# Peptides against a protein of PDB entry 7UQJ, part 63

Target 1, 160 residues: chain A of PDB entry 7UQJ
Amino acid sequence: PELYQNFNITPPRGVLFHGPPGTGKTLMARALAASCSSDERKITFFMRKGADILSKWVGEAERQLRLLFEEAKKHQPSIIFFDEIDGLAPVRSSKQEQIHASIVSTLLALMDGMDNRGQVIVIGATNRPDAVDPALRRPGRFDREFYFPLPDVKARFKIL

## One batch from the design tools (peptide; aimed at target 1 K56)

Design b2_p19_3_s2 (made by RFdiffusion4, then SolubleMPNN; from b2_p19_3, 8 letters changed)
Fold by OpenDDE base, seed 2:
Structure b2_p19_3_s2 (fold): chain B 160 residues (1-160), chain C 160 residues (1-160), chain D 160 residues (1-160), chain A 19 residues (1-19)
Amino acid sequence: as target 1 above (160 residues)
Amino acid sequence: as target 1 above (160 residues)
Amino acid sequence: as target 1 above (160 residues)
Amino acid sequence: SMSDYIYKVEFPPPVPPPP
């Protein structure tokens, strides 16, 4: 948000942080929030986990998303960070697909309904960008993607 | 690592990174691994998730932990990073408590069995340090704890 | 810090965090400072910007650096973080080269003058490691380097 | 309460006053 203003870049509505686990996606989102806040301009940071949206908000996920976006708008400039946004992806059950489709549709509508003048930025973090619904990755949504490579640690990363 | 030598602090066998989600615990562990690798001394970095130990390794978790520590010892100097180590904590089911107790006992034995001269460091990251088994937080295990605050680092930032 | 002792690695006097802008170098330095502080051992964190050393301290930069290192030594254990340390590099003017050479010489002398037992660590962050004076990257100075890779942000960060 | 799940992190943390 402010980073984009600080760079004279139009803030995207949504930014997808993707890369292997532990590449600092969530940290970077927090750091971006912190760095964008000046003494004059405090940024409000909201965080949710994708898996928590599906599991903790069963039957109210859409309402909770709306309330989150309303609170973010009320406390603008704001960042909404969705950690593990790939956790919104349905696990293999048909009932989970319908719930997913409703939640994703609500998130799409909320992101599309954000006026470009709203100082609300949405950041999604995932280890599996290909598991993120392509509709979320379209212009006006998570339309900017940031790969968090493993630090080019000259350490042998053996993922065993 | 270097900060502890600079501070004349004896290196722990295990380090617990704790703090709110997205405070860079995993990134720090990777950066520390990178940092400790010189051109002459490559460090091998191993990463596992606490939840994956319980869910993916059902019935073989203890064996997989032993293999992980053996591979880390074989490729020393090494770092073993457990992300979400609080994911080893039982969810409230009795069957999960028994599995947890066995896995934790194995991890304790592996950490206790590391010779202090072994160039293997274990880093655990958690958002919930109080959910980490107190036995893991004893001397010779995760006996050093690092709070990753939200960037509200109670470091005395003397901006002179 | 602890990792270097754990690996029986002599702690560097200085660590260079390098990588593209917004890769969390400054955040990592702060998180390292926080992480190294225990309840018993508070670490004092000092932060300066490389560009501010050249621009704000014109004619007193060397003295301000000395005072910074003295305060850091007085409040040890301490971390001195230089953000944008590549901002000490001369812009193409001959007068800036002389000022740079004097400031860099002072920083070199201060880093060399730190007894290895001094609980003062210097962290430099840069987006342009090749713009950092090679003398600063020698053993006993910024002798450890950490690459903070870009998130593959196709954000054209036009630093205007 | 819904408030418990809103990690309202005010950034930046208040810079401790210069000494």
Scores: peptide ipSAE 0.000, ipTM 0.283, DockQ to the pose 0.135
OpenDDE base, seeds 1, 3, 4, 5: peptide ipSAE 0.008, 0.000, 0.000, 0.010; ipTM 0.243, 0.280, 0.291, 0.228; seeds 1, 3, 4, 5 fail the geometry check

Design b2_p19_3_s3 (made by RFdiffusion4, then SolubleMPNN; from b2_p19_3, 9 letters changed)
Fold by OpenDDE base, seed 2:
Structure b2_p19_3_s3 (fold): chain B 160 residues (1-160), chain C 160 residues (1-160), chain D 160 residues (1-160), chain A 19 residues (1-19)
Amino acid sequence: as target 1 above (160 residues)
Amino acid sequence: as target 1 above (160 residues)
Amino acid sequence: as target 1 above (160 residues)
Amino acid sequence: SMSDYIHKVEFPPPVPPPP
């Protein structure tokens, strides 16, 4: 967030961190949150795991998402980080359409309902960007994507 | 890595990074790997996700673990990083005992079979240290545990 | 740090984390600190921002550095982390030579004055390793360097 | 530390297990 202000970049509403497991997506989100907080400007960091929202909050996931975004707005500047966001809003497969559709719809509405001046940034992390509902990857939502490459074995030997 | 020498701490064979999701465990393992490599001493880092080993290599997981440790020994000094190690060696729950038992047994044997002079370090990362088989948390295995706190102020003062 | 003992690598007095902004350098330093503390051996982590030392302590920066190193020695084992160390010890440009020269000289003396057995590790993080005074990058100082790669260069330039 | 700058709010607070 402050990275965006420090860079005079209008913070995207949503940033998708994608890449293989263990590429540091979640850490990067936290590091971004920390790097964005100064002594003058503390940033509130909210973290959820996509699969945990679906599994723990069956029937209340939409309400929990709303509350999360409300708390994030209340504590702005803030970051909402969804780890394993592919677990929250998987591409619509035929058998579980309604429940997933309502959660996706709620998340879309919450992201779309963020005013451009809102100091709330949403970061999604996934190992499978293609498993994220394309509706979430549209402009005004997770419209910024960042690939976290594996350190290529060669790049690892160059980091080494 | 160098911090352990500075601290005169005998290097563990296995290090368990535990803490909430996105506390930087995976990035820490990578930066530890990077930090242990100098121009004079390149370290080979190997990374696997615990759940991927179980899901992709059903019936070959033990062989893949052996190959991983052999390659790590061949390319010593080396680090093996298991992300989500709780996915590879969950606490034995009653219903899936045999397959998990053989994987755990193989990992235990591989860790125990590392000579104390072996320049192979195993790092496990988990969000649920209590979900890791206690046999892996014993001396000579993942006997060093590092809590990656949420950047909560209180944990900083406990690290301070 | 423990990885350095595992690799029988003499711990550097100083480690330079370098790489583009938002690559997780600061988070890595913290997680290194956390990872070096065990239940048996707590490590004291000191953090300063290079620019803050220069800006807040104009005329006292040298004293603050000395106090920081003294506190770190008193609370050993300890880690001193300088975020944005390029802000603390920039390459000597002609116009601000004296103030920067004295700060650099003080930091050099403090790092050189650490006994090799001193359980004080200094970590510097920078986005511009070439902006760090080469005297700091010499053996016995920040003699270990770690590149934190961008997650895909193209995506960063779209953020940047 | 990140902790000085990041207020992690675990939100929602863990709902007490339903009675």
Scores: peptide ipSAE 0.015, ipTM 0.239, DockQ to the pose 0.117; fails the geometry check
OpenDDE base, seeds 1, 3, 4, 5: peptide ipSAE 0.000, 0.000, 0.005, 0.000; ipTM 0.207, 0.285, 0.187, 0.168; seeds 1, 3, 4, 5 fail the geometry check

Design b2_p19_3_s4 (made by RFdiffusion4, then SolubleMPNN; from b2_p19_3, 8 letters changed)
Fold by OpenDDE base, seed 4:
Structure b2_p19_3_s4 (fold): chain B 160 residues (1-160), chain C 160 residues (1-160), chain D 160 residues (1-160), chain A 19 residues (1-19)
Amino acid sequence: as target 1 above (160 residues)
Amino acid sequence: as target 1 above (160 residues)
Amino acid sequence: as target 1 above (160 residues)
Amino acid sequence: SMSDYIHKVEFPPAVPPPP
């Protein structure tokens, strides 16, 4: 809120950064975080990797997500950055394990439960926006998206 | 390191900002620099212009590059921003003066010599990414690239 | 000036951020603002909405624009951010009310009157860069533009 | 002259459609 109250804008609850690998989504998210910090108002930057949430937090991923959002709220104004969020919240498929479905459901609920008066911004980064569950890309969640393009594909072909 | 250690990411050694003239590559680099600074951790921002390195540092350009990287390391966390880096490190051609080849070689060596534990980020900006020596665009150097496109060319034709 | 003097760059008087709705133009402008602030040098961020200038400042919009630029100059280094600037300065048409023409003329004069030594940056954001008066997009005004594209239209069609 | 270039930045550009 206050980050955005001072700016008189409805804060997006979430911003999705997407684009090919190496387009600096993570660098931009960090830059945004540190830039929104002032002397009197340090922004706390939390970073998690989507695949790490699934692999390192086996059986506790929902709890760790809740703790992350609680800690972000406690240390507001804050930014939660999910790198590789398509690893955390892949598109729901009929073959999806119950664990992935419950983690996605928890993230949806946490994003929906963010008060517009909260000084918590969520930034998700992905190389595959189409691999992110569409439910996360709805209004009130990751409702703003930033593309990060490749340098001209022709320029890359001259380097390989 | 610490800039990126705090973020648990392998820092790119270099980020290439490229796109047409006036797409705000320099403004973004400055925004990134000042945003990565906190009250307790001021980021030192060094800026050089590629053509100025060649024209103003005739016969000493390699030494001045070394001094720049040493000063950036001394004042870490730091950002070295090269504006118009295609002027510093043009694509190697058979007609290239020995001076340009040695400056490029020095920049390559300085970027390769950056410890992953260093809090020094290099940002290069160019209007002509294809005019930048491909050796600079390899992994461990400018291994991340950000495109800054023109707004639709049709919008410019309505202004002229 | 000093923001850009420290960076040895001719400051653009204005930067136009344009791109589809929800692409985070406002978030980027805020990030740029807070990032350019240091502990010793807080940047004052002023935000106005283009349509709000026309609707809330009926008959006083020119005066309020002058006051905004004076306040920004008083609190330099500063950023003036105009969200939805196409609402403030629509393309001049034969059907344009005198009020819109005079507001545009005032904004042009204020941008032209900014000393290159002033620590005031103007950022305009629009979803419709072609709806912004071309006079604002000339050198010495919004002479730098940043596009903020939609995530791939195909990705959006899978979400709807 | 450098004065004649209207500087346009796109941040960040659109994802190309999946093949």
Scores: peptide ipSAE 0.017, ipTM 0.182, DockQ to the pose 0.067; fails the geometry check
OpenDDE base, seeds 1, 2, 3, 5: peptide ipSAE 0.005, 0.000, 0.000, 0.006; ipTM 0.184, 0.201, 0.275, 0.173; seeds 1, 2, 3, 5 fail the geometry check

Design b2_p19_4 (made by RFdiffusion4)
Pose (drawn by RFdiffusion4):
Structure b2_p19_4 (pose): chain A 160 residues (1-160), chain B 160 residues (1-160), chain C 160 residues (1-160), chain P 19 residues (1-19)
Amino acid sequence: as target 1 above (160 residues)
Amino acid sequence: as target 1 above (160 residues)
Amino acid sequence: as target 1 above (160 residues)
Amino acid sequence: EEELEEEIEELEEELDELE
């Protein structure tokens, strides 16, 4: 921590996995979750699949998002993996419903809002990165974007 | 206050921050929230977003807005910041649920019935200005619109 | 009435002010209410909004609307003004609430219950005319309309 | 009527906590 406090830098805490299907995005997230439970320092893994938070009550989806990010604040070494994040956080449009743009606006305010979110890494895997809201693809929330390509020759040899 | 009576004008009590992502809107709101809590006279900063307003009961979201504006009038030198205000106050539509048009109508009524002395300032950052209702963007409700642009060279030099 | 009843031209049951925002629709009703700054029993003016009638309860909104109309009949020559009538009478659909739908179902029956000797005029204002329910725009209801456009050059000169 | 409104608000808070 002193190396990041030596400068006035904050570590990048957001990655967006993107690429074609079957290229290793969920596998990499699974290996990172298995490695986080065996290093004997508790890095809590929060698994979220698509629009797991959607509810038929008004304001319960934004309340479940606020609770997920808060429980992430309770245990500082915590990680949030959003599998298929293009179904949870689509590009905000006026044509579609308000529950979607309201979830995206709550996710924007919880990732880089007025209050600091803590040591919470946020990972999102998507096959459609341009279905993710563009305000979610900037530093401070999903700083990095790992492109997982279809494997080249050496990589196919190594996979086989 | 005599300058605002000599000329027959009312000081603007509303600002709408708007601009591309990562251009300084939440940063300015955070710097103003730190400047509200330092000096010999105290300004009270009220931070809000769509999650701690939207409720599942009939008449509870507009009651939470009224409690916010009444509590800000009580602590009279005050700032109210609505982040991602297009999620809180979208363009009113008949093809949407009635809770969003009812929130926009309650917000219009509470802004048209404020202290009329420059005591309660209301600041909103929408990242997208078109998505916010045009009735809120007219002078009398959000008087000023600050465009936070992508920085040019001298501005990028000063930021770096 | 001694003059205007000679010719059998009936006064309107519902007159709708509609136009873009900031075009002076609330000013016309405020100026007509200052033309009610005259002596009593003539042109009693009621200033209501698309809010402050609708409540948590199930009967106070329709009971209060029936009472407003009964007080309007009590003082015979009277005007009821509904500012932001899209807040009181939105479009009834299957994303609509039940309390607003019953407010529309009572406002329609009260406008059809108003007699032919027209002594209560209901003026209503909106900035979005095709967001008020279609039933109040039928004959015998809000049928005469006043469009309030943005000002032209001479009008902007007189305003300045 | 005001006491009923307070009791209804308390019950609603209790229902929220149960969730």

Design b2_p19_4_s2 (made by RFdiffusion4, then SolubleMPNN; from b2_p19_4, 10 letters changed)
Fold by OpenDDE base, seed 2:
Structure b2_p19_4_s2 (fold): chain B 160 residues (1-160), chain C 160 residues (1-160), chain D 160 residues (1-160), chain A 19 residues (1-19)
Amino acid sequence: as target 1 above (160 residues)
Amino acid sequence: as target 1 above (160 residues)
Amino acid sequence: as target 1 above (160 residues)
Amino acid sequence: REEEEREEEERREKEEEEE
């Protein structure tokens, strides 16, 4: 919210943080949440893992996603952080593809259903942006992407 | 405090965290504060922005800095984190230069006045270490600097 | 290396980064690696996951750990970062307990075998410090612990 | 991808040299 206000940006519904493991994706999401939170305006931070969503049977996973978005809306301003969102990507087994497709479809519908006036930011983190369903990366969803490179071992820490 | 005690180090009066925006300076300061805080020994973390200090008239800004250092001393062990400490750097207008010079002089005096036995760490964060008054970077002040690089310049932050 | 050199500290053989998921443990390790790397002195950063170590049969996992420490020694100054080091904690199955015990014993021996003059820092990250084998937390191993709390605005970073 | 990574790296190196 305020981070985007300071930038004169309409907050995207979703931001994809992508980059190698340990590049600070989850951290940046939390740091952004914290930086936007004041004593007067606390941001509620929700975290879920993609794998944890998939560990549920379809109907319960969908219900849990709906409840998460409802809770995030109830506790505005809020951030929903999906760690390992590529864990929602279809795994090659046909029966799992249907399960994944249903869960992803629910997430898409929830992101599409967010009012632009809502103070809910969705951040997805992945080590594999190409493993994320392209449908999630479309406008009105995770339509902004931030790469988190490996801190190059080369970068001149100029401690002046 | 404990970080330095566990390392058999005299804590510097000030540490400058510098590096591009979003490199985790503020977070590192908080993580260090946290990492040094136990159930037995809580560290009090104070945060101020350079711009917020400058938003005050000189005499009140100076008073607020004095009160901050007194409060940090009262709540030892403590960390004072100045975010955007380069915001205390002179902006090119002559009248602001005098205001900045007075505030910076007060900060210098407070850092110089800290007893080496005090369990107060001062962390300044900046995106522009060269914009920080060289007087602040001298021994007994922000005499240790930590660069927070961009996670390497090589790996294309493809913000798509 | 340089972080500890600048502080006139003998680097601990191992540092445990612990705290909730997404509190920046891996990032901190990389930021520390990077902050200690200059154009003149590059730090080699090695990363392994605890689970990836356990995915190997005992003899190969042990060999890979030995090779990792040898490579880290060859590329001094270096950091070895173990993400999810609690993944090396005993899983309740008797056959896995033996596998874990053997791998952990090899890690212990490698950490104990590090010369104090070596420019190798070992960082272990965990979400569950109490799940890490207490033997790893002893002096000369992961003898320093850093808590990474949730960035809760007011929240008492209770380093337990 | 590697070419676009180099061009964006060169652009950032230029922006960092111009600041």
Scores: peptide ipSAE 0.000, ipTM 0.239, DockQ to the pose 0.125
OpenDDE base, seeds 1, 3, 4, 5: peptide ipSAE 0.000, 0.000, 0.000, 0.000; ipTM 0.201, 0.220, 0.325, 0.307; seeds 1, 5 fail the geometry check

Design b2_p19_5 (made by RFdiffusion4)
Pose (drawn by RFdiffusion4):
Structure b2_p19_5 (pose): chain A 160 residues (1-160), chain B 160 residues (1-160), chain C 160 residues (1-160), chain P 19 residues (1-19)
Amino acid sequence: as target 1 above (160 residues)
Amino acid sequence: as target 1 above (160 residues)
Amino acid sequence: as target 1 above (160 residues)
Amino acid sequence: ADAAVYDAFMTALHAPSFA
């Protein structure tokens, strides 16, 4: 941590996995979760699938998001993987419902808001990156974007 | 206050930060929240978002807004910051649930009934200005609209 | 009434001020209420809003609306003004609450219960006219309308 | 330095009222 405090830099803590289906996005997330449970320093893995937080009560989805990010603050070495994040956080439109734009606005305020989120890495896997809200694709929240392509010749050889 | 009485004008008590993502809105609100807590006279910073207002009970979200504005009047030199305010206050629509139009109406009534001395300042950052209700964006509610643009060369040089 | 009852032209049961925001609709009702700064028993003015009637309870909103109308009948020549009548009477649908729908179901029955010898006039204001419920715009209700547009050049000169 | 940020903000908020 002194290397990052040597400068006045904060590490990148957000990655958006994107590419065609079957290219290794969930596999890479699964390998990262298996590696986080075997290096004897507790990196807590939080798995979230799509719109797991959707509820029929008003304000319970934003409450479940706030609880997920808070429990991530309780154990500092924690990771949040959002599988199929284009279903949880679509582009905010006035035509669709307010539960969607309200979830996106809560996710924006919880990733880079007024309060610091802690040592929480946030990973989102998507097949449709342009269905993710553009304010979620900027540094401070999904700094990096890993494009997982269909494998080339040498990569297909290695896979096989 | 005599200057604002000599000319028959009321000081603006509302600001709407708006601009592209990552241009300085939450940063300015964080710098103002640090400047509220340093000097010989204290300004109280009230930070809010859509999660700690929206409730599942009838008449509880507007009661939480009223408690916020009454508590800010109690600590009279005050700032209220609503981040991602288009999620808290969308454009009123009959095709939406009644809780969002009821929050916008309660917010319009509480802003039209403030101290009328410049004591409670209300600052909101929407990232998208068209999503916020036009009744809130008229002078009397959010008087000033600060456009935080993408930086030009001299501004990029200063930021770097 | 000695003059205007000679010709049998009935006064309106419901007059609707509608227009863009900041066009002076609240000023006209405030100026008519300063024309109620006159002696008693003539042009009693009631200033209500789309809020501060609706409550947590199930009967106080409709009981208060029936009482407001009864106090309006008690002082015979009286005016009831509903500022932000889309807050009190939104569109009834299946995303609508039950308390607002019953407020509309009581306001309609109270406007049809008003006699033909028109001594209570109900003025209502809105910035979004096609967001008030369609039933109050039917004949025998809010049927005469005043459009308040943005000012032209001479009107802006007088305002300045 | 923190008080200068608030004064700059209040100037930017109120200066158009007298322009």

Design b2_p19_5_s1 (made by RFdiffusion4, then SolubleMPNN; from b2_p19_5, 13 letters changed)
Fold by OpenDDE base, seed 3:
Structure b2_p19_5_s1 (fold): chain B 160 residues (1-160), chain C 160 residues (1-160), chain D 160 residues (1-160), chain A 19 residues (1-19)
Amino acid sequence: as target 1 above (160 residues)
Amino acid sequence: as target 1 above (160 residues)
Amino acid sequence: as target 1 above (160 residues)
Amino acid sequence: SLSDIYKEFLESLHSPLFE
């Protein structure tokens, strides 16, 4: 608390993990949740896939997002992890673009509506950071980005 | 070579990484490949997705599997990583079941045909080990299984 | 127990995670510990910093290392994670070199004294693998090394 | 157990994958 107050650093509400598939983005998010959980302070970890928001929540995606953020707020401190957040990207159909735009707008509003004092961290993971709506990558949303490179296949782990 | 000969340890031809999504299976496979590469002995890492074998290689899946194993053999020592290997599982259509059965049979034959002295390790990753054909989980194939649990948020890391 | 007996595989005593700061070494060690804990078999995770061994345990470092390994053995299966293990490296003072040499000798003896059947894994993490005593990097100690590359420095951490 | 699997995993990491 105090260190963030002194430097006027708004605690990051959202962190974007990006990099090639199988670079450990999802693992990192889970490990962060686990590492931040103590006996005194258990972090609640919520995981959703971007593609599931479009496919499983057909016609209810905005409501399910609202419920997710409310549930995360009730269970503070919490991490909301959106895996494959680029899966919110429309397929090339105009109808899906409109649905996507509504879902993205709802997510934007939910991230903006998070009280700066709220103990809810949002982590988005993507293999395609260029496919993530630029509005999600603005200050107060996913304002921090972490690149997960391929473990450089040239990184010769010397097993002695 | 010699150490495996002395202890009658058949070098594991195949390792199955299984566990919930985002537990680091793919990352671990990449880390293994990187870790086993030295200056003297660079490991070649081949990655394929089980779903890509069915979808991208329509009508050529068996040939592409053979080519993959040949290329892995040419570039020894090698790791072949099959991500989402349960994605070889048929959709409930009889036609896809036949195609699946042929692909699985080809993979079985390729794993069985690996010379025990071959420096090719096969790693399969799945979120559904029960959806992996039991024939793949037999000795000389994926004979070792590694469970990647969720970092149990209840896993009290007793950091002493 | 039984599987290790059949395959004469000396369980790895030590794994060295090395790479630039912030590459996820500590996180990977925690993720590994978490991933290995199940409801049936909880892994106990011990974390120590190399610098803390020299600074916090002044005059008791060898005793605290012995106690750590004993406690890890009591709570098998266990992971001992030494973060910043290069922090055991002396600063350029002869007096610190002697203290360091004694601490390193104690750690070597503890790693060598681990029963091959013991379910205690030691993970060392360093940003400077060249500053890790070569004696620690020998077979039966930290005999496996994992390089954690920088997320390619071209990974523009766009902190917005 | 997961710890056995992990121990086996780590052991498999310490055994020369390629001897």
Scores: peptide ipSAE 0.010, ipTM 0.354, DockQ to the pose 0.198; fails the geometry check
OpenDDE base, seeds 1, 2, 4, 5: peptide ipSAE 0.000, 0.000, 0.000, 0.000; ipTM 0.272, 0.316, 0.322, 0.257; seeds 1, 2, 4, 5 fail the geometry check

